# Ledger of designs, part 87: peptides against a protein of PDB entry 3NZW

Target 1, 212 residues: chain A of PDB entry 3NZW
Amino acid sequence: TTTLAFRFQGGIIVAVDSRATAGNWVASQTVKKVIEINPFLLGTMAGGAADCQFWETWLGSQCRLHELREKERISVAAASKILSNLVYQYKGAGLSMGTMICGYTRKEGPTIYYVDSDGTRLKGDIFCVGSGQTFAYGVLDSNYKWDLSVEDALYLGKRSILAAAHRDAYSGGSVNLYHVTEDGWIYHGNHDVGELFWKVKEEEGSFNNVIG
Target 2, 222 residues: chain B of PDB entry 3NZW
Amino acid sequence: QFNPYGDNGGTILGIAGEDFAVLAGDTRNITDYSINSRYEPKVFDCGDNIVMSANGFAADGDALVKRFKNSVKWYHFDHNDKKLSINSAARNIQHLLYGKRFFPYYVHTIIAGLDEDGKGAVYSFDPVGSYEREQCRAGGAAASLIMPFLDNQVNFKNQYEPGTNGKVKKPLKYLSVEEVIKLVRDSFTSATERHIQVGDGLEILIVTKDGVRKEFYELKRD

## One batch from the design tools (peptide; made by RFdiffusion4, then SolubleMPNN)

Design b2_p16_3_s2 (from b2_p16_3, 6 letters changed)
Fold by OpenDDE base, seed 5:
Structure b2_p16_3_s2 (fold): chain B 212 residues (1-212), chain C 222 residues (1-222), chain A 16 residues (1-16)
Amino acid sequence: as target 1 above (212 residues)
Amino acid sequence: as target 2 above (222 residues)
Amino acid sequence: QTFDIFANPALQEWWL
């Protein structure tokens, strides 16, 4: 898996691959690694598929309950803390989760929290999470700036996942792309890596390690 | 060291059509190298136009299917005989599987039916309850032999329109029930040739708006 | 990395 999220002047970009594996077996190329908790809040998935799906779905329920009880949308900080507290209770039990909770509230603005099954909870501007994270960081860090246009930011997110899909055997399938703004998240499509690779190679003159 | 799990082999396969879905399984039950039964059905009609199979350790599979059937029963009691939708069934099965997260059911689960729009639906589950809706899925012993074939023949992977220099992919389209049955039969006959844990018989459950139909075909008995 | 709950490769947990 490779997931990433970063803050920039235009909000948050979230990009993820779609491969699931079972050992050397490609279990799926079409897994949805982003959960849409509400129109303003996303969760990303890396690690055990069932752990992520189950507990992030549960998180969604907790977020909805918060809204019902408090008559206000849950903050990104609170949502991420709920998940962090939950996984910390299971510390040592064998859960495997690397998650990002990304969203927008009036109080916080665009916000990203990293949460993992070790109980780590971090607020930050840039995170790459998964087996391909270092490959994604290589591209993302080299091109990131706060003042990116929305178009450039979307491309950078997509391009970073593509780099990881190219080098990480456990990442691939497609890129699912999101843009989070004050008006909520916007889905920017599913981009098959097989097609995207050749397009990017041609347009950039990159990936010259592959003879096409 | 004691291993609480067995492996009863077999293979299952689900394919969704436009207005139907199929779930098929061989009828061989095996332990190690010994055939326990040549006809032990492992695909079940669970009611509400949902068919289910949990392939791997048969004891776990049977237990899971029984629990799900019971879940359907209670759903009717609690919700005035409301039909359980296939997506709700999938969520329910996730909870059944994940409820044993730390001592999992040793099975690969597939369900098939129609979604709320009347379209064919196939859901597959890992042993601990992750799930995905797909057009097709093979599970069990010969899944690695069959799944690539399904990628090619159901999802038309690596197929391109002639004369386009590989630039235009073969368009996705739904297969007819007859075409799907052919693919299922070819899959299992081929798997039987190459895998000792697959054979004897093939049972196919076809789900349509009219209900569940069963078909049976002989496989090699070697 | 992949986490193998089971020794049988046909019945493994899916990893993201």
Scores: peptide ipSAE 0.445, ipTM 0.808, DockQ to the pose 0.383; fails the geometry check
Fold by OpenDDE base, seed 1:
Structure b2_p16_3_s2 (fold): chain B 212 residues (1-212), chain C 222 residues (1-222), chain A 16 residues (1-16)
Amino acid sequence: as target 1 above (212 residues)
Amino acid sequence: as target 2 above (222 residues)
Amino acid sequence: QTFDIFANPALQEWWL
């Protein structure tokens, strides 16, 4: 898996691959690694598929309950804290989760929290999470600027996942791309890595290690 | 070291069509190299136009299916005989599986039916409850033999339009029930040739708006 | 040693 999220002047970009594996077996190329918790809040998935899917779905329920009780959307801080507290209760039990909770609230603005099954909870501007994270960081860090246009930011997110999909055997399938603003998240499509790779190679003149 | 799990072999396969879905399984049940039964059905009609199979350790599979059937029953009691939708069934099964996260059901689960729009639906589950809706999925012993074939023949992976120099993919289209059944039969006959845990018989459950029908085909018995 | 219940490739949990 490779997931990433970063803040920039235009909000948040979230990009993820779609491969699931079972050892050396490619279990799926079409897994949804982003949960749409509400129109303003996303969760990303890396690690055990069941752990992430189950608990982030559970988180969605908790977020909805918060909204019903408090008559306002849950903050990104609070949502991430709920998940963090939950996984911390299971610390040592063998959960495997690397998640990012990304969203917008009026009081927080665009916000990203990293939460993992070790109990780590971090607020930040840039995170890459998964087996391909270092590959994604290589591209993302090299090109990241706060002042990126929305178009450039979307491309950078997509391009970073593509780099990881290229080098990480456990990442691939497609890139799912999101842009989060004050108006909520916008889905920017599913981009097949095979097609995307050749397109990017042609347009950039990149990936020269591959002949074709 | 005590192993609480067995492996009863077998293979299952689900394919979703436009207005139907198919879930198929061989009828061989084995332990190690010994055939326990040549006809032990592992694909079940669970009611509400949902078919289910949990392949792997048969004791766990049977337990899971039984629990799900019971869940369907209680759903009717609690919700005025409302039909359980396939997506809700999938969620329910996730909870059944994940409820044993730390002592999992040793099974690969597939369900098939129609979604609320009448479209064919196949859901697959890992042993601990991760699930995905897909057009096709193979599970069990010969899954590794069949799944690549399904990628090619159902999802048309690595197929291109002639004369396009590989630039235009073969368009996705739904397969007819007849085409799907042919693919299922070819899949299992091929798998039977190469895997000792697959064979004897093939039972196919076809889900349409009119209900569930069953077809049976003989497989190689060696 | 503990038994690895997911040693069987056909019955292995999915990883992301």
Scores: peptide ipSAE 0.447, ipTM 0.808, DockQ to the pose 0.488; fails the geometry check
Fold by OpenDDE base, seed 4:
Structure b2_p16_3_s2 (fold): chain B 212 residues (1-212), chain C 222 residues (1-222), chain A 16 residues (1-16)
Amino acid sequence: as target 1 above (212 residues)
Amino acid sequence: as target 2 above (222 residues)
Amino acid sequence: QTFDIFANPALQEWWL
């Protein structure tokens, strides 16, 4: 898996691959690694598929309960804390989760929290999470600027996942791309890595390690 | 060390069509190299136009299916005989599986039916309850032999329009029930040739708006 | 990131 999220002047970009594996077996190329908790809040998945899917879905329920009780959308801080508290209770039990909770509230603005099954909870502007994270960081860190246009930011997110998909055997399938703004998240499509690779190679003159 | 799990072999396969879905399984039950039964069905009609199979350790599979059937029963009691939708069934099964997260059911689970729009639906589960809706999925012993074939023949992976120099992919289209049955039969006959845990018989459950139909075909009894 | 919860590779947990 490779997931990433970063803040920039235009909000948050979230980009993820879609491969699931079971050892050397490609279990799926079409897994949804982003949960849409509400129109303003996303969760990303890395680690055990069931752990992530189960508990992030549970988180969605908790977030909805918050809205019902408090008559206000849950904050990104609170949502991430709920998940963090939950996984911390299971510390040592063998859960495997690397998650990012990304969203917007009027109170917080665009916000990203990293939460993992070790009990770590971090607020930050840039995170890459998964087996391909270092490959994604290589591209993302080299090109990141706060002042990126929305278009450039979307491309950078997509391009970073593509780099990881190219080098990480456990990442691939497609890139799912999101832009989070004050008006909520916007889905920017599913981009097949096979097609995207050749397109990017041609347009950039990159990936010269592959002869096309 | 004692292993609480067995492996009863077999293979299952689900394919969704436009207005139907199929879930198929061989009828061989095996332990190690010994055939326990040549006809032990592993695909079940669970009611509400949902068919289910949990392949792997048969004891766990049977337990899971029984629990799900019971869940359907109680759903009717609690919700005035409301039909359980396939997506809700999938969520329920996730909870059944994940409820044993630390001592999992040793099974690959596939369910098939129609979604709320009447479209064919197949959901597949890992042993601990992650699930995905897909057009097709193979599970069990010969899944690795069949799944790539399904990628090619159901989802038309690596197929291109002739004369386009690989620039235009073969368009996705739904397969007819007859075409799907052919693919299922070819899949299982081929798998039987290459895997000792697959064979004897093939049972196919076809789900349409009119209900569940069963078909049976002989497989090699080698 | 891969972990096999079972001895049988055909019945592995999915990893992301």
Scores: peptide ipSAE 0.451, ipTM 0.812, DockQ to the pose 0.390; fails the geometry check
Fold by OpenDDE base, seed 3:
Structure b2_p16_3_s2 (fold): chain B 212 residues (1-212), chain C 222 residues (1-222), chain A 16 residues (1-16)
Amino acid sequence: as target 1 above (212 residues)
Amino acid sequence: as target 2 above (222 residues)
Amino acid sequence: QTFDIFANPALQEWWL
């Protein structure tokens, strides 16, 4: 898996691959690694598929309960804290989760939290999470600027996942791309890695390690 | 070293059509190299137009299916005989599987039915309850032999329009029930030739708006 | 003394 999220002047970009594996077996090329918790809040998945899917779905229920009780959408800080507290209670039991909680509230603005099954909870502007994270960071860190246009930021997110899909055997399938603003998240499509690779290679003149 | 699990072999296969879905399984049940039964059905009609199979350790599979059937029953009691939708069934099965997260059911689960729009639906589960809706899925012993075939013949992977120099992919389209049945039969006959844990009989459950139909075909018995 | 339930590739859990 490779997932990433970063803040910039235009909000948040979230990009993820879609491959699931079982050892050397490619179990699926079409897994949704982003949960849409509400129109303003996203969760990303890396690690055990069942652990991530089950507990992030549970998190969605907790966020909805908060909204019903408090008559206000839950903050990104509070949502991430709920998940963090939950996984911490299971520390040592063998859960495997590397998650990002990304969203917008009027109080916080665009916000990203990293939460993992070790009990780590971090607020930040840039995270790459998964087996391909180092490959994604290589591209993302080299090109990131706060002042990116929305178009350039979307491309950078997509391009960083593509780099990871190219080098990480456990990442691939397609890129799912999101843009989060004050008006909520916008889905920017599913981009097949096979087609995207050749397009990017042609347009950039990149990936010259591959002849074709 | 103590092993609480067995492996009863077999293979299952689900394919979704436009207005139907198919879930098929062989009827061979084995332990190690011994055939326990040449006809032990592993695909079940669970009511509400939902068919289910949990392939792997048969004791766990049977237990899971029984629990799900019971869940359907209680759903009717609690919700005034409301039909359980396929997506709700999938969520329920996730909870059944994940409820044993630390002592899992040793099975690969597939369900098939129609979604709320009347479109064919197939859901696949790992042993601990992650799930995905797909157009097709093979599970069990010969899944590695069949799944690539399904990628090519159902999802048209690596197929291109002639004369386009590989630039235009073959367009996706739904398969007819007759086409799907042919693919299922070809899949299992081929798998039987190459895998000792697959054979004897093929049972196919076809789900349409009119209900569940069963078909049976003989497989090689070696 | 723990048994690896996922030793069988056909019954291995999915990883992301």
Scores: peptide ipSAE 0.449, ipTM 0.818, DockQ to the pose 0.485; fails the geometry check

Design b2_p16_3_s3 (from b2_p16_3, 9 letters changed)
Fold by OpenDDE base, seed 4:
Structure b2_p16_3_s3 (fold): chain B 212 residues (1-212), chain C 222 residues (1-222), chain A 16 residues (1-16)
Amino acid sequence: as target 1 above (212 residues)
Amino acid sequence: as target 2 above (222 residues)
Amino acid sequence: QFFDPFANPSLQEWYL
């Protein structure tokens, strides 16, 4: 898996691959590694598929309960804290989760929290999570600016996942791309890595380690 | 040391069509190199036009299917005989599986039916309860032999329109029930040739708006 | 992982 999220002047970009593996077996190329918790809040998945899918879905339920009780959308801080508290209770039980909780509230603005099954909870502006994270960071860190246009930011997110998909055997399939703003998240499509690779190679003159 | 799990072999396969879905399984049950049964069905009609198979360790599979059938029963009691939708069934099965997260059911689960729009639906589950809706999925002993074939023949992976220099993909389209059954039969006959844990018989459950139909075909008995 | 994925990949938990 390779997931990433970063804040910039235009909000948050979230980009993820779609490969699931079981050892050397490609279990799926089409896994949804983003949960849409509500129109303003996303969760990303890395690690055990069932652990992430189950508990992030559970998190969605807790977030909805918060809204019903408090008559206000849950904060990104509170949502991430609920998940963090939950996984911390299971510390040592063998959960495998590397998650990012990304969203917008009026009081917080665009916000990203990293939460993992070790009990770590971090607020930050840039995270790459998964087996391909270092490959994604290589591209993302080299090109990141706060002042990126929305278009450039979307491309950078997509391009960073593509780099990881190219180098990490456990990442691939497609890129799912999101832009989070004050009006909520916007889905920016599913981009097949095979097609995207050749397109990017041609347009950029990149990936010269592969001959056409 | 004691291993709480067994492996009873077999293979299952789900394919969704436009207005139907199929779930197929061989009828061989084995332990190690011994055939326990040449006809032990592993694909079940669970009611509400949902068919289910949990392939792997048969004891776990049977337990899971029984629990799900019971869940359907209680759903009707609690919700005035409301039909359980396939997506709700999938969520329920996730909870059944994940409820044993630390001692999992040692099975690959596939369900098939129609979604709320009447479209064919196949859901597959890993042993601990992650699930995905797909157009096709192979599970069990010969999954690695069949799944790439399904990628090619159901999802038309790596197929291109002739004369386009690989620039135009073969368009996705739904397959007819007849074509799906052909693919299922070819998959299982091929798998039987190469895998000792697959054979004897093939049972196919076809789900349509009119209900569940069963078909049976002989496989090699070697 | 309990089994070889190519022997029986369906009995392996999925990892992302």
Scores: peptide ipSAE 0.497, ipTM 0.821, DockQ to the pose 0.482; fails the geometry check
Fold by OpenDDE base, seed 3:
Structure b2_p16_3_s3 (fold): chain B 212 residues (1-212), chain C 222 residues (1-222), chain A 16 residues (1-16)
Amino acid sequence: as target 1 above (212 residues)
Amino acid sequence: as target 2 above (222 residues)
Amino acid sequence: QFFDPFANPSLQEWYL
């Protein structure tokens, strides 16, 4: 898996691959590694598929309960804390989760939290999470600027996942791309890695390690 | 050393069409190199136009299917005989599987039916309850032999329009029930030739708006 | 452990 999220002047970009594996077996090329918790809040998935899918769905229920009780959408800080507290209770039981909770509230603005099954909870501007994270960071860190245009930021997110899909055997399939603003998240499509690779290679003159 | 699990072999396969879905399984049950039964059905009609198979350790599979059938019954009691939708069934099965997260059911689960729009639906589950809706899925002993074939013949992977120099992919289209049945039969006959844990018989459950139909075909008995 | 998720590739847990 390779997932990433970063803040910039235009909000948040979230980009993820779609491969699931079982050892050397490619279990799926079409897994949805982003959960849409509400129109303003996203969760990303890396690690055990069932652990992430089950508990992030549970998190969605907790976020909805908060909204019903308080008549206000939950903060990104509070949502991430709920998940962090939950996984911490299971510490040592063998959960495997590397997640990002990304969203917008009027109080916080665009916000990203990293939460993992070790009990770590971090607020930050840039995270790459998964087996391909170092490959994604290599591209993302080299090109990231706060002042990126929305178009350039979307491309950078997509391009960073593509780099990871190219080098990490456990990442691939397609890139799912999101842009989060004050008006909520916008889905920017599913981009097949096979088609995207050749397009990017031609347009950039990159990936010269591959002939053809 | 005590091992609570076994492997009873077999293979299952689901394919979704436009207005139907198919879930098929062989009828061989084995332990190691011994055939326990040449006809032990592993694909079940669970009511509400939902068919289910949990392939792997048969004891766990049977237990899971029984629990789900019971869940359907209680859903009717609690919700005035409301039909359980396929997506709600999938969520319920996730909870059944994940409820044993630390002592899992040793099975690969597939369900098939129609979604609320009347479109064919196939859902696949790992042993601990992650699930995905797909157009096709193979599970069990010969899944590694069949799944690549389904990628090519259902999802048209690596197929391109002639004369386009590989620039235009073959367009996706739904398959007819007759085409799907042909693919299922070819999949299982081929798998039987190459895998000792697959064979004897093929049972196919076809789900349409009119209900569940069953078909049976003989497989090689070697 | 007693649970071997790698005994059968089809019976392995999915990892992201």
Scores: peptide ipSAE 0.489, ipTM 0.818, DockQ to the pose 0.510; fails the geometry check
Fold by OpenDDE base, seed 5:
Structure b2_p16_3_s3 (fold): chain B 212 residues (1-212), chain C 222 residues (1-222), chain A 16 residues (1-16)
Amino acid sequence: as target 1 above (212 residues)
Amino acid sequence: as target 2 above (222 residues)
Amino acid sequence: QFFDPFANPSLQEWYL
């Protein structure tokens, strides 16, 4: 897996691959690694597919319950804390999760929290999570700036996942891309890596390690 | 060291059509190199136009299917005989599987039916309850032999329109029930030739708006 | 050999 999220002047970009594996077996190329918790809040998935899918779906239920009880949307801080507290209770039981909770509230603005199954909870502006994270960071860190246009930021997110898909055997399939603003998240499509690779190679003159 | 799990072999396969879905399985049940049964069905009609198979360790598979059937029963009791939708069934099965997260059912689960729009639906589950809706999925012993074939013949992977220099992919289209049955039969006959845990018989459950139909075909008995 | 067709990966949990 390779997932990433970063804050910039235009909000948050979230980009993820779609491959699942079972050892050397490609189990799926079409997995949804983003859960849409509500119109303003996203969760990303890396690690055990069932652990992530189950508990982030559960988190969605907790966020909805908060809204019903408190008559306001849950904060990104509180949502991420609920998940963090949950996985910390299971510490040592063998859960495998690397997640980012990304969203917008009027109180917080655009916000990203990293949460993992070790109990780590971090607020930050840039995270890459998964087996391909270092490959994504290589591209993302080299091109990131706060003042990116929305178009450039979307491309950078997509391009960083593509780099990871190229180098990490456990990442691939397609890129799912999101832009989060004060008006909520916007889905920016599914981009097949097989097609995207050749397009990017041609347009950039990049990936010259591959002939053709 | 004690191993609580066995492996009873076999293979299962689901394919969704436009207005139908199929779930097929061989009828061989084995332990190690010994055939326990040449006709032990592993694909079941669970009611509400949902068919299910949980392939791997048969004891776990049977337990899971029984629990799901019971879940359907209680769903009717609690919700005034409301039909359980295939997507709700999938969520329910996730909870059944994940409820044993730390001592999993040693099975690969596939269900098939129609979604609320009447379109064919196939859902597959890992042993601990991650699930995805797909057009096709192979599971069990010969899954690695069949799944690439389905990628090519159902989803038309690596196929391109002639004369386009590989620039135009073969368009996706639904297959007819007859075409799907042919693919299923070819998949299992081929798998039987190469895998000792697959053979004897093929049972196919076809789900349409009219209900569940069952077909049976002989496989090699070697 | 990288791919073992008889390893039965269907009985393994999926990892992202």
Scores: peptide ipSAE 0.493, ipTM 0.819, DockQ to the pose 0.420; fails the geometry check
Fold by OpenDDE base, seed 1:
Parts: sequence; C-alpha cells; structure tokens
Structure b2_p16_3_s3 (fold): chain B 212 residues (1-212), chain C 222 residues (1-222), chain A 16 residues (1-16)
Amino acid sequence: as target 1 above (212 residues)
Amino acid sequence: as target 2 above (222 residues)
Amino acid sequence: QFFDPFANPSLQEWYL
C-alpha cells in the first residue's frame, strides 16, 4: 500500500493506491483505501484490510453518533482520537493499521492526523503511509510547496502514488484521488496505473529506466 | 501442537452479470490427499435471493453459513420480513467474520445476488472480514489458477482493440448468462486438470430477479 | 509459532 495526504494553500490532497496482497499474491487491484466518513472527513487505509475497513467503518458510526448527539460535525482531532483510543485498547493484540484522518471543520480548517495501531497519533501537514511510503515521499518532498495550485497539488499526489506503484511491489492497481476543501471532499477519479504510467512517462519524459 | 484448522480444498467462483449473478463451486471435499466426498455442495441459497459459499475449512464454512442463515431469519423477525439487501448481507458477514478476528474462520467467503437496482453483485471476504464488491472473484485452492483468467475474460485485462497499437482497451461489457456459465465451466475444467483438490462436480447457482436456479455439471473424478 | 493458519495465500488475510 501507498497512501498520502498533504495540506496546501488549497486544502488537502489525499491519494492512495488500490492493491491488496496476501503474501506474494495480488489479492485485489481495486480496493478502496479511502473511507468517506462524511462529506468533510476521510479515512485512509494501510495495513490489514479487515482491521482498517472494520474499524474505520466503526469510526464512521461514532462520528455520526457525535453529530446526532452534539448537533455538530465531529472535529478531525476528536475523530482521530476516537480511533487512536480504540486501537490503543487493542495494543499488542495484533491489529495492523496505518491510517490518516483527513478533514475540514470550521474551527480546525483543513486537518490531517496520522493514526496507527502502535498507538501513535500525529497531527501534520504531510504524511505518506504504507510499504511504498518512502517512494512517495521521494517525489512528494521534492516537489511540495504550500503555494501549489489545486491542479498541481492533485497531480503531485497522483504522481507520488504512481512513483510508489512503480517501485513498491505491494502497491499498484490504480490511484484514487481526493481534494478536501471547506466545502467537503471532492473525488478526482480512479486512475489506472497501467495507463497513467505511460501517460506520465510520455508527458514528463520521466521513468527513463523503462523502455517503452 | 494442536492445529484447529483443516483444509477441505475445493474452489469457488462468483461472476456478476448485468441483471444476474453466478456463484459456483466444485463438489469435491478432500483432506490432504484423500477424497472425503465427491458430492458435497458448498454453495448455498440463503434466502432473500442471496447465495453464499465459504470455502476452506469446511467446519468453519458450515458454521459461518449457518450463522448467516440464522442472521437472515432474525433480520426478518426484527424488520417485518424485510428483504435483506446484498450490501447489508455483506456488512453482516463482515461482522460475523471479524467477530472472530483473533481466531478466524479459515475460509474465503463469496456471496452473490442482486443489488437494490437489480444489478448483479458479487462480494468477497478474506478470513477476517475485509470485503469488496467485484465483478468476479475466485476463491479456494485453485483461485490462483482461475483469478488471472477471470481478469482477462470478465474484466478484459490486457486486451486491446485490434489496430490501435495498444492504445484502446477492449471495452467493458456485461456477459450473458450463457457466456458466464461457459467461463465458469472452462475455469473449473481447467482447474481440475491442474489441482488435485478440485474436481468431481460443479454446482452453479444463478441468481436472477426470478430467484435462484441451480445447474450441475460433471468434472473429472481422478 | 508451529502453525500459521495464513501461510496459504488462498486463505490469507488481505494486506493493504
């Protein structure tokens, strides 16, 4: 898996691959590694598929209960804390989760929290999570600026996942891309890596290690 | 050391069509190299136009299917005989599986039916309850032999329109029930040739708006 | 561990 999220002047970009594996077996190329918790809140998935899918769905329920109870959308801080508290209760039980909770609230603005099954909870502007994270960071860190346009930011997110999909055997399939703003998240499509790779190579003149 | 799990082999396969879905399984039940049964059905009609198979350790599979059938029953009791939707069934099965997260059901589960729009639906589950809706999925012993074939023949992976220099993919289209059945039969026939845990018989459950139909075909018995 | 129930990829949990 490779997931990433970063804040920039235009909000948050979230980009993820779609491969699931079982050892050397490619279990799926079409896994949805983003859960849409509410119109303003996303969760990303890395690690055990069931652990992430189950608990982030559970998180969604908790977030909805918060909204019903408090008559206000849950904060990103609180949502991420609920998840972190949950996984911490299971610490040592063998959960495998590397998640990012990304969203917008009026009080927080665009916000990203990293939460993992080790009990780590971090607020930050840039995270790459998964087996391909280092490959994604290589591209993302090299090109990241706060002042990126929305278009450039979307491309950078997509391009970073593509780099990871290229080098990480455990990442691939497609890139799912999201842009989060004060108006909520916007889905920016599913981009098949097979098609995207050749397009990017041609347009950028990149990936010269591959002869087409 | 005690091993709580067995492996009863077999293979299952689901394919969704436009207005139907198919879930198929061989009827061989095996332990190690010994055939326990040449006809032990592993694909079940669970009611509400949902068919289910949990392939792997048969004891776990049977337990899971029984629990799900019971869940359907209670759903009717609690919700005035409301039909359980396939997506809700999938969620329920996730909870059944994940409820044993630390002592999993040793099975690969596939369900098939129609979604609320009447379109074919196939859901597959890992042993601990992650699930995905897909157009096709193979599970069990010969899944590794069949799944790549389904990628190519159902989802048309790596197929391109002639004369386009590989620039235009073969367009996605739904397969007819006849085409799907043919693919299923070819898949299992091929798998039987290469895997000792697959064979004897093929049972196919076809789900349409009119209900569940069953078909049976002989496979090699060696 | 003497036995890993997920050693068989066909019955292994999915990892992202």
Scores: peptide ipSAE 0.485, ipTM 0.816, DockQ to the pose 0.526; fails the geometry check

